# Ledger of designs, part 143: peptides against a protein of PDB entry 5HB3

Target 1, 150 residues: chain A of PDB entry 5HB3
Amino acid sequence: RQMQDRCMSEYNQRIRNAPEGSIDPFRMACYKIIGRCDLSNRSLDGLQTDVNDWIWLQFNLARETDRSLELAGESYGLAELQASIREIGLKHFPKTAAEDTNGSFGMFFYLQILAGMFEQAIAYLYPFSYVDAVHFAIALTYYGLLRPVD

## One batch from the design tools (peptide; made by RFdiffusion4, then SolubleMPNN)

Design b1_p30_3_s2 (from b1_p30_3, 17 letters changed)
Fold by OpenDDE base, seed 1:
Structure b1_p30_3_s2 (fold): chain B 150 residues (1-150), chain A 30 residues (1-30)
Amino acid sequence: as target 1 above (150 residues)
Amino acid sequence: SRIDKDVENFGKYIEEAEKLGAEIMEKLRA
């Protein structure tokens, strides 16, 4: 907690006085991850990152905590992440099998599964791969993660 | 909005994500 408080304090001071982009990218990352500062911008600008880094960051920032309990006065939860993933799908991934040319649908399926959007994930996968969708549906149902259709 | 920012931010990785998607499906089918 002491570290979090310090990060928050320093971030607030620096962000007010420093030009945009002048803060060391690593330091900024620390303020964001440890201090949960500026959760409205969930990126690590200035650092070399890949899609796995993005995934890691989003899910680590997504806390199941009330805003009143956040030291930085900001909150970000799984529900908001799920909403973002939905919109990412609409923007960046094929919506139908006819639109798929490179097999990119697998990534969006994967993101939805990670975010616990199981019903949506299966529904999305179905037109691309019937067999895979059915297999996943059976497995998820077995583990109590998918609601069976009656 | 914050969601719009997320969408834009993810866009930086779309090419990599597309390739990874193909790999994921290959692994699932193996």
Scores: peptide ipSAE 0.533, ipTM 0.926, DockQ to the pose 0.843
Fold by OpenDDE base, seed 3:
Structure b1_p30_3_s2 (fold): chain B 150 residues (1-150), chain A 30 residues (1-30)
Amino acid sequence: as target 1 above (150 residues)
Amino acid sequence: SRIDKDVENFGKYIEEAEKLGAEIMEKLRA
């Protein structure tokens, strides 16, 4: 908590008003992760990152959706992350098997599963891989993560 | 919006993500 408070204080007093791009990327990352500062931009610009880093960051920043339960910092919850993933899918991933290139659909399926979007994930996977979709549906249902009937 | 920014940010990784798709499916099947 002490570190978080310090990060927030420094960010508000010094960093927020600094010219864009003038702050050390590593320091900015610390303010974002520890202090939950500037959660409107959930990226690590200026650092060499990959898609796994992106995934890690999004889920670590996600907290309870109820702002009243958060002790400090900006609010960002799983629901917002899920919404972002949906839009990412619409923008960047194939909608049909005909659009698929080298199994890229697998990444979007993976993102949806990680985000707990199970029904949507299964529905998405079905046209790409019938067998896999059915098997996942059975498994998810068994563990109580998928609604059998809509 | 925040969502728009997320979509834009993810766009930086789309080439990598596309290449990893098949690998992801293989791992999930195992």
Scores: peptide ipSAE 0.548, ipTM 0.935, DockQ to the pose 0.728
Fold by OpenDDE base, seed 4:
Structure b1_p30_3_s2 (fold): chain B 150 residues (1-150), chain A 30 residues (1-30)
Amino acid sequence: as target 1 above (150 residues)
Amino acid sequence: SRIDKDVENFGKYIEEAEKLGAEIMEKLRA
């Protein structure tokens, strides 16, 4: 698309030629979201963002596009996001209740849910809060999002 | 790798959150 090409051109030009910190972070974000520019770098430098902003961005950048149409280096879909979230979990979140010092397990559960990792989310939540895990499992099952474990 | 970058990027948020949490807790204890 013409718009995408323009975004890519402007993005690349600005990254290369603009002094560091001179580029409007919001504009850069627009280039990423609309133009899908530089999908290898999904950070929002220069913006005060939180985890919600991060995950929002990841979802917006993730596209179910026929992989055949995307250059391998620019392909980013839900599967890739899920893979990232898995690794994020391994590095940054407690594995067991005993490791949970900050109560951050809920955030990881939340991220997994958002990413459609329902079975994994429930499995993760279970050792932290059995009751909550069961409730979510029931709810997810009700909505057809959780496959029953045989 | 792409995943490594994501992990690193996310880690910044966690670090910030932890710092903020610690600060809040310190204030509450005071």
Scores: peptide ipSAE 0.306, ipTM 0.780, DockQ to the pose 0.243
Fold by OpenDDE base, seed 2:
Structure b1_p30_3_s2 (fold): chain B 150 residues (1-150), chain A 30 residues (1-30)
Amino acid sequence: as target 1 above (150 residues)
Amino acid sequence: SRIDKDVENFGKYIEEAEKLGAEIMEKLRA
């Protein structure tokens, strides 16, 4: 709690007193992760990052809780992340096996699973790999994560 | 919008990953 408060305090101070873009990228990352500052901007520009880093950040920042209970001024929930994942899918991932040139469909399936979008994930995977989709459907149903009917 | 920013940010990572992958494969073939 104290660390979060210190991060928020320092973040606010630097935003007020520092020119735009002058904050150290690593320090900015700490403010995001620990202080949950400026959740509307979840990029890590200026750092050596890859898609896995992006994924890690988004899911660590997302909270499945009542926004009213958050102590931070900003909130970022699973619903917002799910909405972003849907749009990311539409823009950056193949819709059919015929469109898949580099096997990237698995990444989108993975994103959907992490975001709890189980029914959508299975539906997406099905045209790429029937066998895998069935296996995941069975497993998710077994654990009570997949709804049999809408 | 927030969603637009997320889509754009993710797209940058995908582009970079594809570029890096292509470079690695090129080096492996040489």
Scores: peptide ipSAE 0.324, ipTM 0.784, DockQ to the pose 0.241

Design b1_p30_3_s3 (from b1_p30_3, 16 letters changed)
Fold by OpenDDE base, seed 1:
Structure b1_p30_3_s3 (fold): chain B 150 residues (1-150), chain A 30 residues (1-30)
Amino acid sequence: as target 1 above (150 residues)
Amino acid sequence: SRIENDVKEFGKYIDQAKELGAKIMAELRA
């Protein structure tokens, strides 16, 4: 795409020559979203963002494309996002019901579902809420999204 | 690494995430 090519070209030129933090935050956002530049850093520095913005950005940037066809020279797919979500869970969310406070486990469950990590999501939810886990398991199985453990 | 950056970045939103989690669970249990 012409716009993507332009963004990528400009980013490559500016990032090499501009002092750190000198690029306009909105312009940087365009380079990230449209140009898919510097996918190792998916933050929108200089802009007020919330957790919903983060979620939106990660999933919109994640692509299931052939690495060889990636225009930006950097690949970022669902698999990479799933790996990040796994580590986010390990770092920031409760491992057991005893560690849970105020239902925070629900967010990690939500992230796993969004990322298509259905088996892991159900397994994670089970010790926190047996009933909810069973209900979701039934639904996911019905739609062919869950691989039941024999 | 990329993953480490993501973990660190998400950490900035952990309070919001916890609140959202509580909201999600409240809705599921309603």
Scores: peptide ipSAE 0.532, ipTM 0.927, DockQ to the pose 0.880
Fold by OpenDDE base, seed 5:
Structure b1_p30_3_s3 (fold): chain B 150 residues (1-150), chain A 30 residues (1-30)
Amino acid sequence: as target 1 above (150 residues)
Amino acid sequence: SRIENDVKEFGKYIDQAKELGAKIMAELRA
């Protein structure tokens, strides 16, 4: 908490006085990750990043707990990330097998699973791979993550 | 909005994401 508060304080001071782009990219990353500053922009400008970095950052910044339970910084919950992933799927990933290119649907399935969107993930995967969808459905049910139809 | 920004930001990695998806599916079937 103390470290987070310090990051926020420094960020607020610097963002007010420093020209755009003048803050060290690594320092900015610390403000984002530790201080949870400016979570409306979760990109790490000035750093070379890949899709794995993006995934890591989003899920580390997301919180399972309610916003009201966060001690400091901006609120960014799992629900918001889930909403983003949903829209990412609609925009960037195939909706039918005919639209699929070399299993790209797997990435969206993966993102949904990571985000705990299990029912949606299985439903999405089913038309692409019946066998895989059934396999994961059974597994998720076994671990209590997917409720069987009553 | 945050969601719109996320969609746009992810779009920068779409090729990498699709490739990763293919790899994931390949590993699951191996």
Scores: peptide ipSAE 0.540, ipTM 0.928, DockQ to the pose 0.826
Fold by OpenDDE base, seed 2:
Structure b1_p30_3_s3 (fold): chain B 150 residues (1-150), chain A 30 residues (1-30)
Amino acid sequence: as target 1 above (150 residues)
Amino acid sequence: SRIENDVKEFGKYIDQAKELGAKIMAELRA
């Protein structure tokens, strides 16, 4: 709590007193991860990052708790991340098996599963691999994460 | 918007994402 407040304070101070984009990338990373500052921009500009870093960052920043219960930092929940993942899928991933290249659809399926978008994930996977989709559907149903009638 | 920014940002990693997808599917089938 104390650390988070300090990060937020420092971030606000630097935004007011320094030119935009002049904050050290490593410092910016701390402000974003610990202080949850400027969650409208969840990129780590100026740092060498990969897709794994992106995944880690998004899901760590997306608090699963109710937005109204957050006492510090900007609000960013799982629902917002789910919306982003949906649009990422529409823009960057194959919509049909004919568009797929060497299982690239697996990444979007994986993202949907991570985000708890189980029904959508299964529906998406089915045309690419019906066997896998059925197996996942059975498993998710067993754990109560997928409603068969819905 | 946040969504637009996320879509744009993810686009920077699309090649890596596609490769990772292939690896994920390979592991699931093993």
Scores: peptide ipSAE 0.539, ipTM 0.928, DockQ to the pose 0.821
Fold by OpenDDE base, seed 3:
Structure b1_p30_3_s3 (fold): chain B 150 residues (1-150), chain A 30 residues (1-30)
Amino acid sequence: as target 1 above (150 residues)
Amino acid sequence: SRIENDVKEFGKYIDQAKELGAKIMAELRA
């Protein structure tokens, strides 16, 4: 893609020649989304973003393809996103019902489901809401998304 | 690392995330 190549070229030049933080936030966003530049840092600094924007960005950047077929200089797939979500869960979300505040566990459950981490999502939800966990387990099994239980 | 950066970046949205989680669970219970 010609546009992607141009974005990458411009990004590399600006990173080397421009003062830190001087690049227009919208331009930076284009470099990351279109050019897939600097995928180790998927932040949109300088823009008013919320958690929904974060979710959108992560999943749009995560390519569901073989790394050998990746056109960008840096690879970023679903597996990498899943690893990040696991660590986010460990640091930012409750492990037990006693640690939960107003259903915050629901967000981590939601992230795991979005990322296709179905077995982990069900296991996580179980101690917080037995009924919901069972219902989701049944549904996921029906659609062939949940592996057989022991 | 990428993972460390993601964890730090998500931390900026933790309050929003918790609020969204509460809303999600409220809807599931309704």
Scores: peptide ipSAE 0.534, ipTM 0.927, DockQ to the pose 0.859

Design b1_p30_3_s4 (from b1_p30_3, 18 letters changed)
Fold by OpenDDE base, seed 2:
Structure b1_p30_3_s4 (fold): chain B 150 residues (1-150), chain A 30 residues (1-30)
Amino acid sequence: as target 1 above (150 residues)
Amino acid sequence: SRIENDVKEFGKHIEEAEKLGAKIMEELRK
């Protein structure tokens, strides 16, 4: 990908030559999304973003490929994203219905679904909404995404 | 660590969302 190569080249040049904090945040976003540059830093400090923006970025940057195939030599796959989401859940979301004060459980369910954590997502949703958990379980099973347990 | 950074970064978004929500609700009460 010619565009990716150009982005990487520009990224490396600017990192070396530009004063700290002087790089356009939108340009940095492009370097990460298109050029897959510096995936170890997935934050966009210069941009006003929300949870949806964050998860979109993480999801798009995650790749299930061999590390050797990455031009930048960086590896960030679905497993890494899943690990982060798990810890985010432990830190920032209710663990039981009794702890739920603002109805935020749905967001964590959503994050887990996007990360392919289907069994965990259903298990999490169940105590908050039995009906919804059952409906999603049926749907995920139908599409072969949920592994039934005896 | 990577995970710690992600957790911290996500936490910032949650805080900002809560603040924004509070402001919106305040405006709706006017």
Scores: peptide ipSAE 0.270, ipTM 0.758, DockQ to the pose 0.227
Fold by OpenDDE base, seed 3:
Structure b1_p30_3_s4 (fold): chain B 150 residues (1-150), chain A 30 residues (1-30)
Amino acid sequence: as target 1 above (150 residues)
Amino acid sequence: SRIENDVKEFGKHIEEAEKLGAKIMEELRK
């Protein structure tokens, strides 16, 4: 709690008093990750990041339990992340094999699996790779993670 | 909205990747 309070105080002070772009991006990252400051902006400005960095950050910032303990009163958990991933899929990834020009379907499948969207992930993968979809379905069922859908 | 922001932020990563890919392809043509 002491660390969070300190981070929040410093974050607010620097945001108000420092010129834009003058703050060390790594320091700002610490305020966000450790202090959970400004969770409405779940990005790291001033740093070169990729999709793996993005998804890592989302998981670290998400809280499934004890939302009442959040200092900023913000709610962000797995369900919210799943909703965002769904919309990302609609906007940025192919929906059918015919739309796939660069083989990016695998990345969206990967994101869905990480977020625990197992049924949707398998359904998505099926038209791109039948064999892979079946194998993943069998594996997920074995571990009790997949619910059969008609 | 929160979702809109996430979609936009992710989109930036895609755009950057595409730009890098284009540069690589251009170099391969030389």
Scores: peptide ipSAE 0.265, ipTM 0.754, DockQ to the pose 0.199
Fold by OpenDDE base, seed 1:
Structure b1_p30_3_s4 (fold): chain B 150 residues (1-150), chain A 30 residues (1-30)
Amino acid sequence: as target 1 above (150 residues)
Amino acid sequence: SRIENDVKEFGKHIEEAEKLGAKIMEELRK
């Protein structure tokens, strides 16, 4: 894509020559999303965002691509996102119902579902709400998305 | 690392959400 190449070129020039913090955050966001520039930094500095914005960005940046065709740090796919979500879970969400102090388990379940981690999501949800877990398991099975797990 | 950065970035959002929640609760208590 010609536009993507232009974005990459402009980004490289600006990041190299511009003073820190002098580049418009929205422009940088465009370079990142459209041009796929500097995917090692999957944040939008200078912009007020929430979790929904974060996950949206991760999905947009995650692409199935050949690593050999991309620059270092520019290869990022669903598998990498899933790995990050796992670690986010370990750090920021309750592991068991006993650890649930703020009822945030639903958010982690939500993130796992979005990332296609269906089996793990159901397994995670079960100790918090077995009824909901069963309902989701039935639905996911119906659509052929749930695999057998131990 | 990449994962560490993602964890850190997500943590910021959680912190912000908690602050907002606290603010809302404070307003509701008035």
Scores: peptide ipSAE 0.265, ipTM 0.754, DockQ to the pose 0.236
Fold by OpenDDE base, seed 5:
Structure b1_p30_3_s4 (fold): chain B 150 residues (1-150), chain A 30 residues (1-30)
Amino acid sequence: as target 1 above (150 residues)
Amino acid sequence: SRIENDVKEFGKHIEEAEKLGAKIMEELRK
């Protein structure tokens, strides 16, 4: 908590006083991750990242704690991340096997699994690979992660 | 919106990945 407070203080100070582009991108990343500063912008400017880095960042920023406890007063949890992933899927990934031209369906399945969207992930995978979807469904059920249909 | 920004940000990563993939494939053809 103390460290987070210091990060917030430094972040605010530097944002106000430092010339644009003068702040070390890695330092800014630390402010973002540790200090949870400016959660409305969940990108790491000045750093080259990939999808794995992106999803890692989102998970770290998506706190499981009460939103009211956030120092920045910004609410960002798992539900918000899941909402973003759903929309990402709608725009950037194939919806059917017929639309799949580059085999990218696996990536979206992966993202959904990471985000705990197990039922949706299985439902999504099913039309692409029936066998795989069934196997994953069995596994997820075994571990108590897949909810039964009510 | 927040979601729109996330979608856009993710899209950038996809675009970069596709560009890299295309370059790799091009080099492999040579």
Scores: peptide ipSAE 0.276, ipTM 0.761, DockQ to the pose 0.234

Design b1_p30_4_s1 (from b1_p30_4, 26 letters changed)
Fold by OpenDDE base, seed 2:
Structure b1_p30_4_s1 (fold): chain B 150 residues (1-150), chain A 30 residues (1-30)
Amino acid sequence: as target 1 above (150 residues)
Amino acid sequence: SEEKEKKREEEHELLAKLLKEQLERLKKLA
């Protein structure tokens, strides 16, 4: 609690008093990740990030802190992240092999796996590559990540 | 709230952009 309060204080002070562009983007990232400051802004401005960085950040920010300390308006958990990924998938990724012109189905499969959406990921992959879907299903089951359908 | 929805849309657009950039990088390596 003391560390979080200190981070929040420093963050607020820097936003108010620091000249525009003078704040180290990495320091700001630390305030967001460690201090959980300004969780409403889920992007790291000034940093070149890729999809791996983005998903890593979202997972870290989605960690269940004591709900009592999070203002109701700033709560964004794993469920909301998974819902967002699902919505993006429906809008931007192919639903069938016939629609796949760029091989982008693998990227969406990868994203779902990273987000812990294992059952949905396997179901999505199956029509594109049934062999790969079966192999991943076996592996995920072995590690206890996929619930066997009774 | 309308503000929350706008923020979610911005996040979706950012993710879509990042995905496109990753695909382009992969194509250049192939």
Scores: peptide ipSAE 0.190, ipTM 0.740, DockQ to the pose 0.516; fails the geometry check
Fold by OpenDDE base, seed 4:
Structure b1_p30_4_s1 (fold): chain B 150 residues (1-150), chain A 30 residues (1-30)
Amino acid sequence: as target 1 above (150 residues)
Amino acid sequence: SEEKEKKREEEHELLAKLLKEQLERLKKLA
């Protein structure tokens, strides 16, 4: 679309010509999200963000509707996001209750839920908190978000 | 590519940091 092209042009111009730190980070974020500019960099420079901001950004950048129109190197959909989350889980979060020293399992569970990885989230939570896993499973099933296992 | 993998790794580390920070914030509130 014309707007995207314009955003890309402006983004490139600003990133090249503007002094570092002189550009409004929020404006740059708009160029990234709306203009799909520089999608290889999936962070927002100059902004203080938390995990909620991060996941929101990833979902916005992982736009499935236009994925086929994007360059292969810039394509990043839900599947890729979920894969990344799985990788993060393997590296940074406890696998068993015995490995849980700070309660971080809940954060990974939370992240998986946010990413729509409901079955995996429940499966992950189960060994840490049976009761909570069951409660979430029931709730997710009620809302049609959890697929029953055959 | 190696560069892409490096960027992904950096992103993962960032996310891990953010998650840990969030956890600490929640612990302080609990």
Scores: peptide ipSAE 0.196, ipTM 0.745, DockQ to the pose 0.619; fails the geometry check
Fold by OpenDDE base, seed 5:
Structure b1_p30_4_s1 (fold): chain B 150 residues (1-150), chain A 30 residues (1-30)
Amino acid sequence: as target 1 above (150 residues)
Amino acid sequence: SEEKEKKREEEHELLAKLLKEQLERLKKLA
């Protein structure tokens, strides 16, 4: 907590006193991740990132604690992240093989797996690749990660 | 809030771009 408070203090001071773009983007990233500063902005400006970096950041910024125990600010947990991923899927990824022009279904499958949405990931993959869906289902079941359906 | 919705939409668009870029990288490896 002491480290977090220090980071927040430094972050606020620098934002107020430094010209725009003059602060080291890596330092700003540290303030965000370690100090949990400016969590309303869930991106790392000034850095080139990929999808793995994005999902890693979202998990680190997400809180596992119950909202009722939070003293201040808006809480953002795994449930909210998973909801966002579902919404992204509806807007940006194909729902059927006929809609898939670029083979992007695999990317959404991958994203769902990373977010722990195993049942939904398998259900999504099934109409695109039956064989692959079955193989992943077997593997996930073996590790106790897949919930049975009635 | 309209502001919250706007921020969420911006985040979704960013992720979409990142996913497209990742897909292109993977295609080059195949």
Scores: peptide ipSAE 0.188, ipTM 0.742, DockQ to the pose 0.616
Fold by OpenDDE base, seed 1:
Structure b1_p30_4_s1 (fold): chain B 150 residues (1-150), chain A 30 residues (1-30)
Amino acid sequence: as target 1 above (150 residues)
Amino acid sequence: SEEKEKKREEEHELLAKLLKEQLERLKKLA
């Protein structure tokens, strides 16, 4: 990929030669997304972003088909993303209704759905809201997104 | 590596922050 190689070259040149903070954050974002440069850093510094922007970025950065073409240490696929989300859940979100002091369970449910973690999302939601979990399970099954329990 | 794990944790903290901020925004809209 000639364009990717060019982007990487330019990125490396700018990182080495430009003063810190002097590079346009949008340009850096382009190098990261299009050129797949410096994928070890999966944030867009200097830009106002929300969770939707974050998840969009992670999906765009995730690659599974051409890991051999990635720089060493910069391979990141869907599995790694989902693993990260799981770890975040374990650390920062309530596991049971009794632990839910701030009502944040819905946000983690939402994140899991966006990441395609449907079974885990439903399982997570179930102890917080049985009715909602059932409704989502029905809908996801209807669209073929929920796998039956083995 | 330890450095890689550190970066991963930082990313997790960032995401957690973003999620909390999003939650607060939603609460303000209600």
Scores: peptide ipSAE 0.186, ipTM 0.737, DockQ to the pose 0.647

